Peptides against a protein of PDB entry 6B9H. Designs and how they scored, part 84

Target 1, 151 residues: chain A of PDB entry 6B9H
Amino acid sequence: AELCESLLTWIQTFNVDAPCQTVEDLTNGVVMAQVLQKIDPAYFDENWLNRIKTEVGDNWRLKISNLKKILKGILDYNHEILGQQINDFTLPDVNLIGEHSDAAELGRMLQLILGCAVNCEQKQEYIQAIMMMEESVQHVVMTAIQELMSK

## One batch from the design tools (peptide; made by RFdiffusion4, then SolubleMPNN)

Design b2_p22_4_s3 (from b2_p22_4, 12 letters changed)
Fold by OpenDDE base, seed 3:
Structure b2_p22_4_s3 (fold): chain B 151 residues (1-151), chain A 22 residues (1-22)
Amino acid sequence: as target 1 above (151 residues)
Amino acid sequence: MPLDPLLEEFLKKMKEARKKKE
């Protein structure tokens, strides 16, 4: 999906330790967790990160478990820190991500992380990073942001 | 890279909104 591909490119700008070259690399949630820690290390601290299993291989059940924890973290962060500025009525199906590497649902998951980045304390830095991306990717990212913030 | 005009306007608006909240 176009959304997933563009947001994968965006995720790569974080330079996390975990592999993040392919859609499959994102399905276990490890990259997502590391990105969230960079976004707000006070909230997504080491204790939170340690709840995410790093050695899941192709075990889709473990992937789903990680993804559920991450989704909960995002939703809690939105409620507690961001003041529910993100539209979370349409949640990603983490089962489809974990079991089938569904790009559309993965895109929705990454979109939620994008929402965290553009609303966090360091939002200016992340906005500037988006400004440095290819125009076609910028357009997709901007559209994704607009969808999240629409009432 | 050249900035998408729509994104530029959007980001400008976001920046201005942030300044108002500071």
Scores: peptide ipSAE 0.059, ipTM 0.622, DockQ to the pose 0.053
Fold by OpenDDE base, seed 4:
Structure b2_p22_4_s3 (fold): chain B 151 residues (1-151), chain A 22 residues (1-22)
Amino acid sequence: as target 1 above (151 residues)
Amino acid sequence: MPLDPLLEEFLKKMKEARKKKE
């Protein structure tokens, strides 16, 4: 899916420690958790990050467990910190991500993370980073942002 | 690298929204 590919490119700009070159690399949630910590280390602190299991391998049950924690963290962050600025009526199916590496659902998950970035305290810096991306990627990213912030 | 027109419009809108809140 184009959404997932563009947002994967965006995720790669964070330069996290975990491998993040493929869709499969993201399915265990470790990259996403590390990205969220960069976005807001006060909220997604070390205690929160430690709840995400590393070294899950191909265990889809453990992947799903991580993804559920991450999704909950995102939703709680939206409510507690961002003041519910993100429209989350369409939530990703983390079961499909963990078990089947579903790119469309992963795209929706990354879209929520994108929403966190463009609404966090350092939103201006993340927006500026998006401005430096390739045009076709910008289009997809901005469309995703608009969808999240639409009333 | 050229800026996507959609991004330009969005950034303008965001800037205006921030100014209104200040």
Scores: peptide ipSAE 0.063, ipTM 0.626, DockQ to the pose 0.054
Fold by OpenDDE base, seed 5:
Structure b2_p22_4_s3 (fold): chain B 151 residues (1-151), chain A 22 residues (1-22)
Amino acid sequence: as target 1 above (151 residues)
Amino acid sequence: MPLDPLLEEFLKKMKEARKKKE
């Protein structure tokens, strides 16, 4: 999926410890959790991160468990910190991500994380970084932001 | 938190650019 591919490129700019080269690398939620911690380490602190299992392998049930925690974290962050500035009109199906590595649904999950980045305390820095991305990727990322903020 | 003015400006620019390519 175009959305997922572009957002994967965006995610890679965070330079997290976990492998994040492929779509499959993202399906266990570990990369996403580490990215969220970088976005707001006060909210997504070590106690929060420790609830995400790192020894998942190919166990799709464990992947789904992690993804559910991450999605909840994002939604809670939107409500408690961002004042519900991000529209959650279309939530990702974490079951499809964990069990089938569904790129479209993964794209939606990454889109929510993108929303966190462009609305967090350091949003200006993240926005500026996006503005300097390769044009084709930038276009998709910015379109994704528009979808979150304008609907 | 309010939407960053830089983001709003950039989104507007991108929207206009897409219209030109249609």
Scores: peptide ipSAE 0.161, ipTM 0.714, DockQ to the pose 0.554
Fold by OpenDDE base, seed 2:
Structure b2_p22_4_s3 (fold): chain B 151 residues (1-151), chain A 22 residues (1-22)
Amino acid sequence: as target 1 above (151 residues)
Amino acid sequence: MPLDPLLEEFLKKMKEARKKKE
């Protein structure tokens, strides 16, 4: 999906330690967790990060377990820190992400992470980073932001 | 690179919203 592809490109700008070159690389949630830690290391601290299993391989059950934890973290962050500035009524299906590497659902998950970035304390820096991306990516990313914040 | 018009518009709206809250 175009959303997922653009957001994957966006995610890659974080330069996390985990591999993040493909959609499949994101399905275990490790990259997402590391990105979230970069967004707000005080909230997504080491204790939180350590709950995410890093040696998952192709075990889709473990992937789903990780993704559920990450989704919960995102939603809790939205509620507790961001004051629910983004609409999260349409949640990604983490089962489809973990078991089938569903790009559309992964895109929705990454969109939520995007919401965290553009509403966090360092929101201006992340917005500026988006402004430096290619126009096609900017368009998709900003459309995704608008969708989150327009509801 | 030139900014996407959508991004520019969004950023303007975002700035305006912040100003109203201040």
Scores: peptide ipSAE 0.061, ipTM 0.624, DockQ to the pose 0.055

Design b2_p22_4_s4 (from b2_p22_4, 13 letters changed)
Fold by OpenDDE base, seed 4:
Parts: C-alpha cells; sequence; structure tokens
Structure b2_p22_4_s4 (fold): chain B 151 residues (1-151), chain A 22 residues (1-22)
C-alpha cells in the first residue's frame, strides 16, 4: 500500500536500532515500539518497552501480542497525553499484520504513530523533518495527517 | 479538538508548496 510505503520511509528517519527496511521488518512491532519511545520517552519508557518481546522470529502469535500492546499504548497515549487530538476512527487489524504482513493495516498503524509524532511535545521537530522529505512522501504523509485531524 | 497551530501551519505550507509546483 502507498500509505505503508511512505510511512515506512518516514519511520526509517528515526534511525532505531531494530532493522526497518521492509514491511516484514515492522510486523513484530519492535521498530514501532522503539519509534514510540523516541517520540515520548517519558511515556513510552523502558518499563513499557520491556513488555515488547524481541526476537520473535516468524511467530505470528508473538507478533500479534506485541502489536496489541503497541496499539493499546498508542490509544492510551492519545487519551492520557494528547487529549484525543487525533481521531482513531479506523483501528488497524493487528491480526492481519502479524499473521499476514498486511501492508494496508500496517499503514493504518503507522498512521497512528504519525499522529503521535505530530501532536507530541516535540511536534515541531517532527514536522520539520517531514518538510525535508521527498514531495511524494510529503503528499502521502500530509494526507494521512489530514485524515487524522479532519474527523 | 481544534487543530494545533504548528500542525495547521505545516499543512498550509505543504499545500501552498504543492500548488506552486503544479
Amino acid sequence: as target 1 above (151 residues)
Amino acid sequence: SPLDPILQQFLQQMEERRLEEE
């Protein structure tokens, strides 16, 4: 999916420790968890990150477990910290991500992370980073942001 | 909730840039 590919490119700008070159690399949730920690290390602290299992391999059950925790973290962050400034009208199906590497659903999850970044305390820095990306990526990211905020 | 001013400015700037490049 175009959304997933563009947001994957965006995710890569975080330079996390975990491999993040392909859609498959994101399906275990480790990259996403590390990105969230960068976005707000006070909320997504070490205790939170330690609940995400690393080295899950191809175990889709463990992937789904991680993804559920991450999704919950995102939703809680929106409620507790961001004050529901973004709309979670369409939640990703983490089962499809974990078991089938569904790019469309992964894109929706990355979109939620994007929402966290552009609304967090360091939002200006993340926005500036987006402004430096290629136009094609910017367009997709902008559309994704607009979708989050227009509801 | 109302759109964050910084985010709103970003979206506006992005749209303006896109229109200029067309």
Scores: peptide ipSAE 0.105, ipTM 0.698, DockQ to the pose 0.572
Fold by OpenDDE base, seed 3:
Structure b2_p22_4_s4 (fold): chain B 151 residues (1-151), chain A 22 residues (1-22)
Amino acid sequence: as target 1 above (151 residues)
Amino acid sequence: SPLDPILQQFLQQMEERRLEEE
């Protein structure tokens, strides 16, 4: 999906430790967890990150478990820190991500993380980073942000 | 490449809101 591919490119700008070259690399949630820690290390601290299993291999059940924890973290962060600025009407199906590497649902997951970045304390820096991306990617990212903030 | 004018305005407004909230 175009959303997933563009947001994968965006995720790569964080330069996390975990491999993040392919869609499959994102399905275990490790990259997403590390990105969230960079976005707000006070909230997504080491204790939170340690709940995410790093050695999951092809175990889709473990992937789903990680993804559920990450999704909950995002939703809690939105409620507790961001003041529910993100529209959570359409939530990603983490089962489809973990078991089938569903790009559309993964895109929705990354979209939620994008919402965290553009609403966090360091939102200006993340917005500036988006401004430096390739124009076609910028368009997709902007559209994704607009969808999250629309009520 | 040229920056998308709509994106530029959108992101500028978001940044300005951030500064106002500080």
Scores: peptide ipSAE 0.056, ipTM 0.651, DockQ to the pose 0.051; fails the geometry check
Fold by OpenDDE base, seed 5:
Structure b2_p22_4_s4 (fold): chain B 151 residues (1-151), chain A 22 residues (1-22)
Amino acid sequence: as target 1 above (151 residues)
Amino acid sequence: SPLDPILQQFLQQMEERRLEEE
């Protein structure tokens, strides 16, 4: 999916420790958790990150468990810190991500993380980084942001 | 909730760029 591929490119700009070259690399949630910690390390602190299992392999049940924790973290962050600035549209199906590596649903998850980045305390820096990306990626990211913020 | 001014400006600039390329 175009959304997933573009947001994967965006995620790669964070230069996290975990491998993040393919869609499959994102399905265990480890990359996403590390990205969230970079976005707001005070909220997504080490205690939160330690709840994400890093040795998952191909165990889709563990992937789903991680993804559920991450989704909950994003939603809680949106409510507690961002003040519900992100629109409550369709949530990603983490079961499809964990079990089937569903790119469309993964794209939705990454879109929520994008929402965190462009609404967090350091939003200016993340927006500037997006403005420096390849135009084709910028277009998809822009559309994704507009969808998040529109009512 | 209203859009953050910097985010709104970003979206506007990106839209303007898209229109210029058409």
Scores: peptide ipSAE 0.117, ipTM 0.703, DockQ to the pose 0.632; fails the geometry check
Fold by OpenDDE base, seed 1:
Structure b2_p22_4_s4 (fold): chain B 151 residues (1-151), chain A 22 residues (1-22)
Amino acid sequence: as target 1 above (151 residues)
Amino acid sequence: SPLDPILQQFLQQMEERRLEEE
């Protein structure tokens, strides 16, 4: 999916420790958790990150468990810290991500993380980083942000 | 609620650039 591929490129700019070259690399949630910690390390602290299981392999049950924790973290962050600036949105189906590496659903998950980045305390820095990206990626990211923030 | 002014400015700039390049 176009959304997923562009947001994967965006995720790669965070330079996290976990492998993040393919869609499959993101399905266990480890990269996403590390990205969220970079976005707001006070909220997504080491204790939170330690709840995400590493060394998941191809165990889809563990993937789904991680993804559910991450999704909950994002939603709680939006409610508690961002003041629900992200409107009601179609939530990603983490079962499809964990079991089938569904790119469309993964794109929705990454879009929620994008929402965290552009609304966090350091939003200016993340916006500037997006402005330096390739034009095709910028277009997709812009559309994704507009969808998140639309009334 | 209204968009954050910084985010709004960013989106406007990107949209303007897209239209200029079209």
Scores: peptide ipSAE 0.105, ipTM 0.695, DockQ to the pose 0.613

Design b2_p22_5_s1 (from b2_p22_5, 13 letters changed)
Fold by OpenDDE base, seed 4:
Structure b2_p22_5_s1 (fold): chain B 151 residues (1-151), chain A 22 residues (1-22)
Amino acid sequence: as target 1 above (151 residues)
Amino acid sequence: SETEELIAEFKAKVEAARAARQ
């Protein structure tokens, strides 16, 4: 829960077009997809983004479909672009996110996005932005980064 | 790696800030 809340705060710094005020706002994957595009628009380009359904509503099946695409994108990005800088990790259960808005699993998903940000071309800028966040958020985010990088 | 160095710097800055508030 703490992980998800802190990472939600971090996600909000991207100022994406989609609503991103609550955990529920993230469950359809649209915010996450837009964030990934900001992280690396060359990789997560319009063709990739267009695969994410934007008018999902409360359809958990569509949410899960989007989340699976996003997770695949992250994993492929880690392999193809990041050079596998994100070490062994527990995959988030996107079914629990889509069906139940599971905050713990959502936190794990956002953690992977965090891994993309701190290993991308603009990694220094993202780290600097994190260092300017509220201390409690910094701690959680930093711990999340360390978990991804130190395994 | 560069990321590891940035993380180290981040940790150092956080600790320094905490110390300054004590």
Scores: peptide ipSAE 0.037, ipTM 0.619, DockQ to the pose 0.699
Fold by OpenDDE base, seed 3:
Structure b2_p22_5_s1 (fold): chain B 151 residues (1-151), chain A 22 residues (1-22)
Amino acid sequence: as target 1 above (151 residues)
Amino acid sequence: SETEELIAEFKAKVEAARAARQ
């Protein structure tokens, strides 16, 4: 999916420690957790990050477990920190992500992380970073932001 | 909101850059 591919490119700009070259690399949630820590290390602190299992391999059950924790973290962050700036969104199906590497559902998950970035304390810096990306990626990311803010 | 203003600014800059390249 175009959304997933563009947001994968966006995720790569964070330069996290975990491998993040392919859609499959994101399905265990480790990259996403590290990105969230970059976005707000005070909220997504080391204690939170340590709840995400890093040695998952191809165990889809463990992937889903991690993804559920990450989704919960995003929802809690939206409620507690962002003041529910993201509303009435469709929840990604983490089962499809973990078991089948579903790109569409993964795109929706990454879109929620994008929502965290553009509503966090460093929102201006993240918007500016997006403006430096390749034009086709900019368009998709901008559209994804607009969709979140319009709900 | 601040986020909406940033989005508007972002959109304007993208459009301006595209026009400059044409």
Scores: peptide ipSAE 0.039, ipTM 0.623, DockQ to the pose 0.620
Fold by OpenDDE base, seed 2:
Structure b2_p22_5_s1 (fold): chain B 151 residues (1-151), chain A 22 residues (1-22)
Amino acid sequence: as target 1 above (151 residues)
Amino acid sequence: SETEELIAEFKAKVEAARAARQ
């Protein structure tokens, strides 16, 4: 999916420790968790991160468990910190992500993380970083942001 | 909001850059 591909590229700019080269790399949620920690380490602190299982392998049940925790974290972050700036969003199906590596649903998940980035304390820096990306990626990312911020 | 303003500015810059390349 175009959304997933562009957001994967965006995720790669965070240079997290976990592998993040493919869609499959993101399905266990470890990369997402590390990215969220970079976005707001005070909220997504070490205690939160430690709830995410790192040794998952191909266990899709563990993947889904991680993804559910991450999704909850994002939703809580939106409510508690972002002031519900992310609006009218469709929740990603984490089961499809974990079990089938569904790129479309993964894209939706990454879009929510994007929403966190562009509404966090360092929002301007993240926007500026996006402006430095390849044009086609910029377009997709901007569209994704607009969708999240629309009412 | 600040985010909306940033988004608007971003959009404008992207569009301007695209127009400049055409």
Scores: peptide ipSAE 0.039, ipTM 0.629, DockQ to the pose 0.688
Fold by OpenDDE base, seed 5:
Structure b2_p22_5_s1 (fold): chain B 151 residues (1-151), chain A 22 residues (1-22)
Amino acid sequence: as target 1 above (151 residues)
Amino acid sequence: SETEELIAEFKAKVEAARAARQ
């Protein structure tokens, strides 16, 4: 999916410790958790990150468990910190991500993380970083932001 | 909102850059 591919490229700009080269690399949630910590380390602190299991392998049940924790973290962050700026969104199916590596659902999850970045304290810096990306990626990312922020 | 302002600015810059390259 174009959304997933572009947002994977965006995720790679965070330069996290976990491997993040393929869609499969993202399905265990470890990369996403590390990205969220970079976005807001006060909220997604070390105690929060430690709840995400890192040695998951191909165990889709453990992947889903991690993804559920991450999704909850995003939703709580939106409510408690962002002032519910992310509106009228469709929740990703984390079961499809964990069990089948569904790129469309993964794209939706990465879109929620994008929503966190463009509404956080460092929103200006994240917007600027997106403006420096390749135009085709910029287009997809901006469209994804607009979808989240629209009423 | 501040985010809406940033989005508008971003969109304007992207459109301007696209037009300049065509």
Scores: peptide ipSAE 0.039, ipTM 0.627, DockQ to the pose 0.680

Design b2_p22_5_s2 (from b2_p22_5, 11 letters changed)
Fold by OpenDDE base, seed 2:
Structure b2_p22_5_s2 (fold): chain B 151 residues (1-151), chain A 22 residues (1-22)
Amino acid sequence: as target 1 above (151 residues)
Amino acid sequence: SETEELIKEFEEKVKEAKKKKE
């Protein structure tokens, strides 16, 4: 999906330790967790990160478990820290992400992470970084932001 | 909100950039 592709490109700008070159690389949630930690290390601290199982391989059940934790973290962050700036629309189906590497659902997941970035303390920096990205990516990312922020 | 203002600014910049390319 275009959303997933653009957001994957965006995710890659974080330069996390975990591999993040493909959609499949994101399905275990490790990259997402590391990105969230970069966004707000005080909230997504080491204790939180340690709840995410690493080295899950192709075990889709473990992937789903991780993704559920991450989704919960995102939603809790939105509620507790961001003041519910992100509109509560259709949540990603983490089962489809974990078991089938569903790009559309992964895109929705990454969109929520995008919402965290553009509403966090460093929102200005993240917005500026997005503004420096390739135009086609900018368009998709901005559209995704608008969707999240719509009331 | 502040984020909304940033989005507006971003949109304006994108608009200007596109116009510049034309």
Scores: peptide ipSAE 0.044, ipTM 0.613, DockQ to the pose 0.659
Fold by OpenDDE base, seed 4:
Structure b2_p22_5_s2 (fold): chain B 151 residues (1-151), chain A 22 residues (1-22)
Amino acid sequence: as target 1 above (151 residues)
Amino acid sequence: SETEELIKEFEEKVKEAKKKKE
């Protein structure tokens, strides 16, 4: 899925500690959790991050457990911090991500993280960073942002 | 909102960049 690939490229700009080169690398949620911590370390603090299990291997049940926690964190963040600015009418199916590495659903998950970045306190910096990305990636990311912010 | 304005600025920058390549 083009959305997932473009957002994977965007995720890679965060330079997190966990491997983040492939779709499969993202399915355990560890990269996503580390990215969220960078976006807002006060909210996604060390206590929150510690709830995400590392070293899950190929255990899809553990992946799903992590992904559920991350999705909940994103939704709570949107409600509590961002003031419900993200349109979440289409939520990702974390079961498909964890069990099948579904790229389309992963794309939707990453889109929610994108929503956190472009609405957080450092939103200007994140948007400026997106403006420096390759044109084709910019288009997909921008479209994804517009979809999130649509009324 | 501030985010909406930043998005508009982003869109404009993309348009300008495309024009420069033409």
Scores: peptide ipSAE 0.042, ipTM 0.603, DockQ to the pose 0.734
Fold by OpenDDE base, seed 5:
Order: sequence, then C-alpha cells, then structure tokens
Structure b2_p22_5_s2 (fold): chain B 151 residues (1-151), chain A 22 residues (1-22)
Amino acid sequence: as target 1 above (151 residues)
Amino acid sequence: SETEELIKEFEEKVKEAKKKKE
C-alpha cells in the first residue's frame, strides 16, 4: 500500500534500535513502540515500553497482543495529552496486521502515530523533518496528515 | 490551530518546490 510504504520511510527517520526495513519488521509493534517513546518519552516511558514483548518472532498472537497495547496507548495519548486533535476515523485492524501483515491496516496504524508526532510538543520539528523528505513521500505523508486533521 | 498553520506552511513549500522542478 502506498500509505504504508511512505509511512515506513517516515518511520525509518527515527533511527530506532529495532530493525525497521520492511513491513514485516513493523508487525510485532516493537518499532512502533520505540517510535512513540521518541515522540513523547514522558508519556510512553520505560514502564510503558516494558509492557511490549520484544521476543515475538513469527508468533502472530503475540504480535496482536503488542499491537493492541500500542493502539490503546495511541488512543489514550490522543485523549489525555493531545486533547483529541485527531478526528475519529476507521481504526486499524490489528488482527490483520499481526496475523497477515496487512499493509493497508499497518498504514492506518502508522498514520495514527503520525498524528501523535504532528500534534505533540515537538510538532514543529516533526513537520519540518517531513518537509525535507523526498517529494513523493512528502505528498503521501501530507495527505495523511490532512486526513487526520480534516473536519 | 498551530498544526493547521504548520500544514499551510508545508503546502506552500511544496508548491514552491514544484515550481523549481518545472
């Protein structure tokens, strides 16, 4: 999916410790959790991160468990910290991500993380970083932001 | 909002970049 591909490129700019070269690398949620910690380490602190299992392998049930925790964290962050700046839209199906590596649903999950970045305390820095990305990626990411913020 | 303003700034920069590539 175009959304997932572009957002994967965006995710790679965070330079997290976990491998993040492929869609499959993201399906266990570890990269996403580490990215969220970079976005807001006060909220997504070590105690939160420790709830995400790191040795998942190909166990899709463990992947789904991690992804559910991450999705909850994102939604709670949006409510408690961001003041619900992200509009209600279709939530990602974490079952499809964990069990089938569904790129479209993964794209939706990454879009929510994008929403956290562009609404957090360091929102200006993240927007500026996006503006320096390759043009085709910028277009997709910008469209994704507009979708999140559209009323 | 602040985010909306940043989005507008982003859009303008993208437009300018496109003009340079023409």
Scores: peptide ipSAE 0.046, ipTM 0.611, DockQ to the pose 0.618
Fold by OpenDDE base, seed 3:
Structure b2_p22_5_s2 (fold): chain B 151 residues (1-151), chain A 22 residues (1-22)
Amino acid sequence: as target 1 above (151 residues)
Amino acid sequence: SETEELIKEFEEKVKEAKKKKE
């Protein structure tokens, strides 16, 4: 999906330790967790990160477990820290991400992380970073942000 | 909101960048 591909490119700008070259690399949630820690290390601290299993291999059940924790973290962050700035539209199906590497659902998951970045304390820096990306990616990311903020 | 203002600034800068590339 176009959304997933553009947001994968965006995720790569965080330069996390975990491999993040392919859609499959994101399905275990490790990259997502590391990105969230960079976005807000006070909230997504080491204790939170340690709840995410790093050695899951192809075990889709473990992937889903990680993804559920991450989704919960995002939703809690939106409620507790962001003041519910992210619109509560259809949530990503983490089962499809973990078991089938569903790009559309993964895109929705990454979109929520994007919502965290553009509403966090360093929102201005993240938006400026997006403005430096390739134009086609900027368009997709900007559209995704607008969708999250729509009332 | 601050986020809305940043989005607006983003859109304006994208528009300006497109003009420069044309």
Scores: peptide ipSAE 0.042, ipTM 0.607, DockQ to the pose 0.713

Design b2_p22_5_s3 (from b2_p22_5, 11 letters changed)
Fold by OpenDDE base, seed 4:
Structure b2_p22_5_s3 (fold): chain B 151 residues (1-151), chain A 22 residues (1-22)
Amino acid sequence: as target 1 above (151 residues)
Amino acid sequence: SETDELIEEFRKKVEEKRKEEE
């Protein structure tokens, strides 16, 4: 999906330790967790990160377990830190991500992470970084942000 | 909000960049 492709490009700007070149690389949640830690290391601290299993392989059950933890972390972060309420009807299906590497649902997951970035303490820096991206990617990312902010 | 302002600023800059490239 176009959303997933653009947000994957955005995720790559974080330069996390885990491989993040393909959709499949993101399905175990490790990259997502590392990105979230960069966004807010005080909230997504080492204790939180340690709850995410790193040696997952192709085990879709473990992937889903990680993704559920990450989704919960995002939702809790939005509620506790950002003071925002995320509508449930727009939440990603982590089962489809873990079992089938569903790009559309992964895009929705990454969109939530994008929401964390553009609302966190360093929101200005992340917005400025997005402005330096390729125009077509900017368009998709901007649209994704606008969708989040309209809720 | 500050976020809204940043989004608007971002939108404007993207639009300006597009116009400059035309």
Scores: peptide ipSAE 0.035, ipTM 0.588, DockQ to the pose 0.660; fails the geometry check
Fold by OpenDDE base, seed 5:
Structure b2_p22_5_s3 (fold): chain B 151 residues (1-151), chain A 22 residues (1-22)
Amino acid sequence: as target 1 above (151 residues)
Amino acid sequence: SETDELIEEFRKKVEEKRKEEE
């Protein structure tokens, strides 16, 4: 999926500790959790991050468990901190991500994280970073932002 | 907001590209 590939490129700009080179690398949620902590370390603090299992391997049940926690965190953050500025009518199916590495659903998950970045306290920095991205990737990212904010 | 401004800039860019492709 084009959305997933472009947002993977965007995620890679965070330079997190966990491997984040492939779609499969994102399916356990560890990269996503580390990215969220960078976006807002006061909210996604160490206590929150410690609830995400890091040694998951191919255990899709553990992947789904992590992804559910992350999705909940994003939704709570949107409600409690961002004032529900992100459209979440179409939520990702974390079961498909964890069990089947579904790129389309993963793209939706990463899109929610994108929404956190462009609405957080440091939104201007993330917006500026997006404006400096390669044009083809930037186009997809901007379209994703537009979709989040248009509803 | 900054996000709104970004979206407007994006829309402008898309429109310009459309014109160039015609």
Scores: peptide ipSAE 0.025, ipTM 0.579, DockQ to the pose 0.384
Fold by OpenDDE base, seed 1:
Structure b2_p22_5_s3 (fold): chain B 151 residues (1-151), chain A 22 residues (1-22)
Amino acid sequence: as target 1 above (151 residues)
Amino acid sequence: SETDELIEEFRKKVEEKRKEEE
């Protein structure tokens, strides 16, 4: 999906330690967790990150477990820190991500992370970074942000 | 809100860049 591909490009700008070259690389949630820690290390601290298993392999159950923890973290962050500024009524199906590497659902997951970035304390810096990205990515990201912020 | 302002500025810049590239 176009959303997933563009957001994968966006995710790659974080330069996390985990491999993040393909959609499949994101399905275990490790990259997502590391990105969230960069977004807000006080909230997504080492204790939180340590709950995400790094040695998952192809075990879809472990992938789903990680993804559920990440989704919960995002939702809690949105509620507790961001004041529910993100429209999260359209939640990703983490089962489809973990079991089938569903790109559309993964795109929705990454969109929620995007929402965290553009609403966090360092939101201005993340917006500026997006402004410097390739035009096609900017278009998709902007549309995704606007969708998140709409009530 | 501050976020809305940032989004609007971003939108304007993207739109302007698109027009310049045409």
Scores: peptide ipSAE 0.038, ipTM 0.596, DockQ to the pose 0.752; fails the geometry check
Fold by OpenDDE base, seed 2:
Formats: sequence, structure tokens, C-alpha cells
Structure b2_p22_5_s3 (fold): chain B 151 residues (1-151), chain A 22 residues (1-22)
Amino acid sequence: as target 1 above (151 residues)
Amino acid sequence: SETDELIEEFRKKVEEKRKEEE
């Protein structure tokens, strides 16, 4: 999916410790968790991060468990910190992500993380970083942001 | 909101780049 591919490229700019080269690399939620920690380390602190299993392998059940925690974290962050600025009416199906590596649903998950980035304290810096990316990525990311912020 | 303003600036930037590349 175009959204997923573009957001994967965006995620790679965070340079997290976990492998993040492929869609499959993101399906266990570890990269997402590390990205969220970079976005707001006070909220997504070490205690929160430690709830995410890192040695998941191909266990889709563990992936789903992680992804559910990630999604909950994102939604809680949106509610508690961001003031519900993100449109959360269309939530990703983490079961499809964990079990089938569904790129479309993964894209939705990454879109929520994008929403966290563009609404956090460092929103200006993240927007500027996006503006420096390749045009095709910028377009997709921008559209994704606009969708999240639409009323 | 501030975020809306950033989004608008971003939109303008992307649009400008598109025009420059045409």
C-alpha cells in the first residue's frame, strides 16, 4: 500500500534500534514502540516500552498482543496529551497486521503514529523533517496528516 | 490551531515543489 510504504520511509528517519527495513519488520510493534518513545519519551517511557515484547519472532499472537498495547498507547496519548486532535474513527485492525502483515492496516497504524508526531511538542521539527523528504513521500504523508486532522 | 497552520504551510511547500518540478 502506498500509505504504508511512504510511512515506512518516514519511520526509517527515526533511526531506531530495531530493524525497520520492511513491512514485516513493523508487524511486531517494536519499531513503533521505539518511535513513539522518541516522539514523547516522558509519556512512552521505559516502563511503557518494556511492556512490549522484543523477542517475538514470527509469533503472530505475540505480535497482536504488542500491537494492541501500541494502539492503546497511541489512543491514550491522543486523549490524554494531544486532546483528541486525531481522527480515530477508523482504527487499524491489529489482528490483520499481526497475523497477515496487512499493509493497509499497518499504514493506518503508522498514520496514527504520524498524528502523534505532528501534534506533539516537537511537531514543528517533525513537519520540517517531512518537508525535506522526497516529494512522493511528502504528498502521501501530507494527505495522511490532513485526513487525521479533518473534522 | 497551530497544527492547522503547520499543515497549511506543509501543503504550500509540497505544492510549490510540485510546480518547480514541472
Scores: peptide ipSAE 0.044, ipTM 0.611, DockQ to the pose 0.750; fails the geometry check

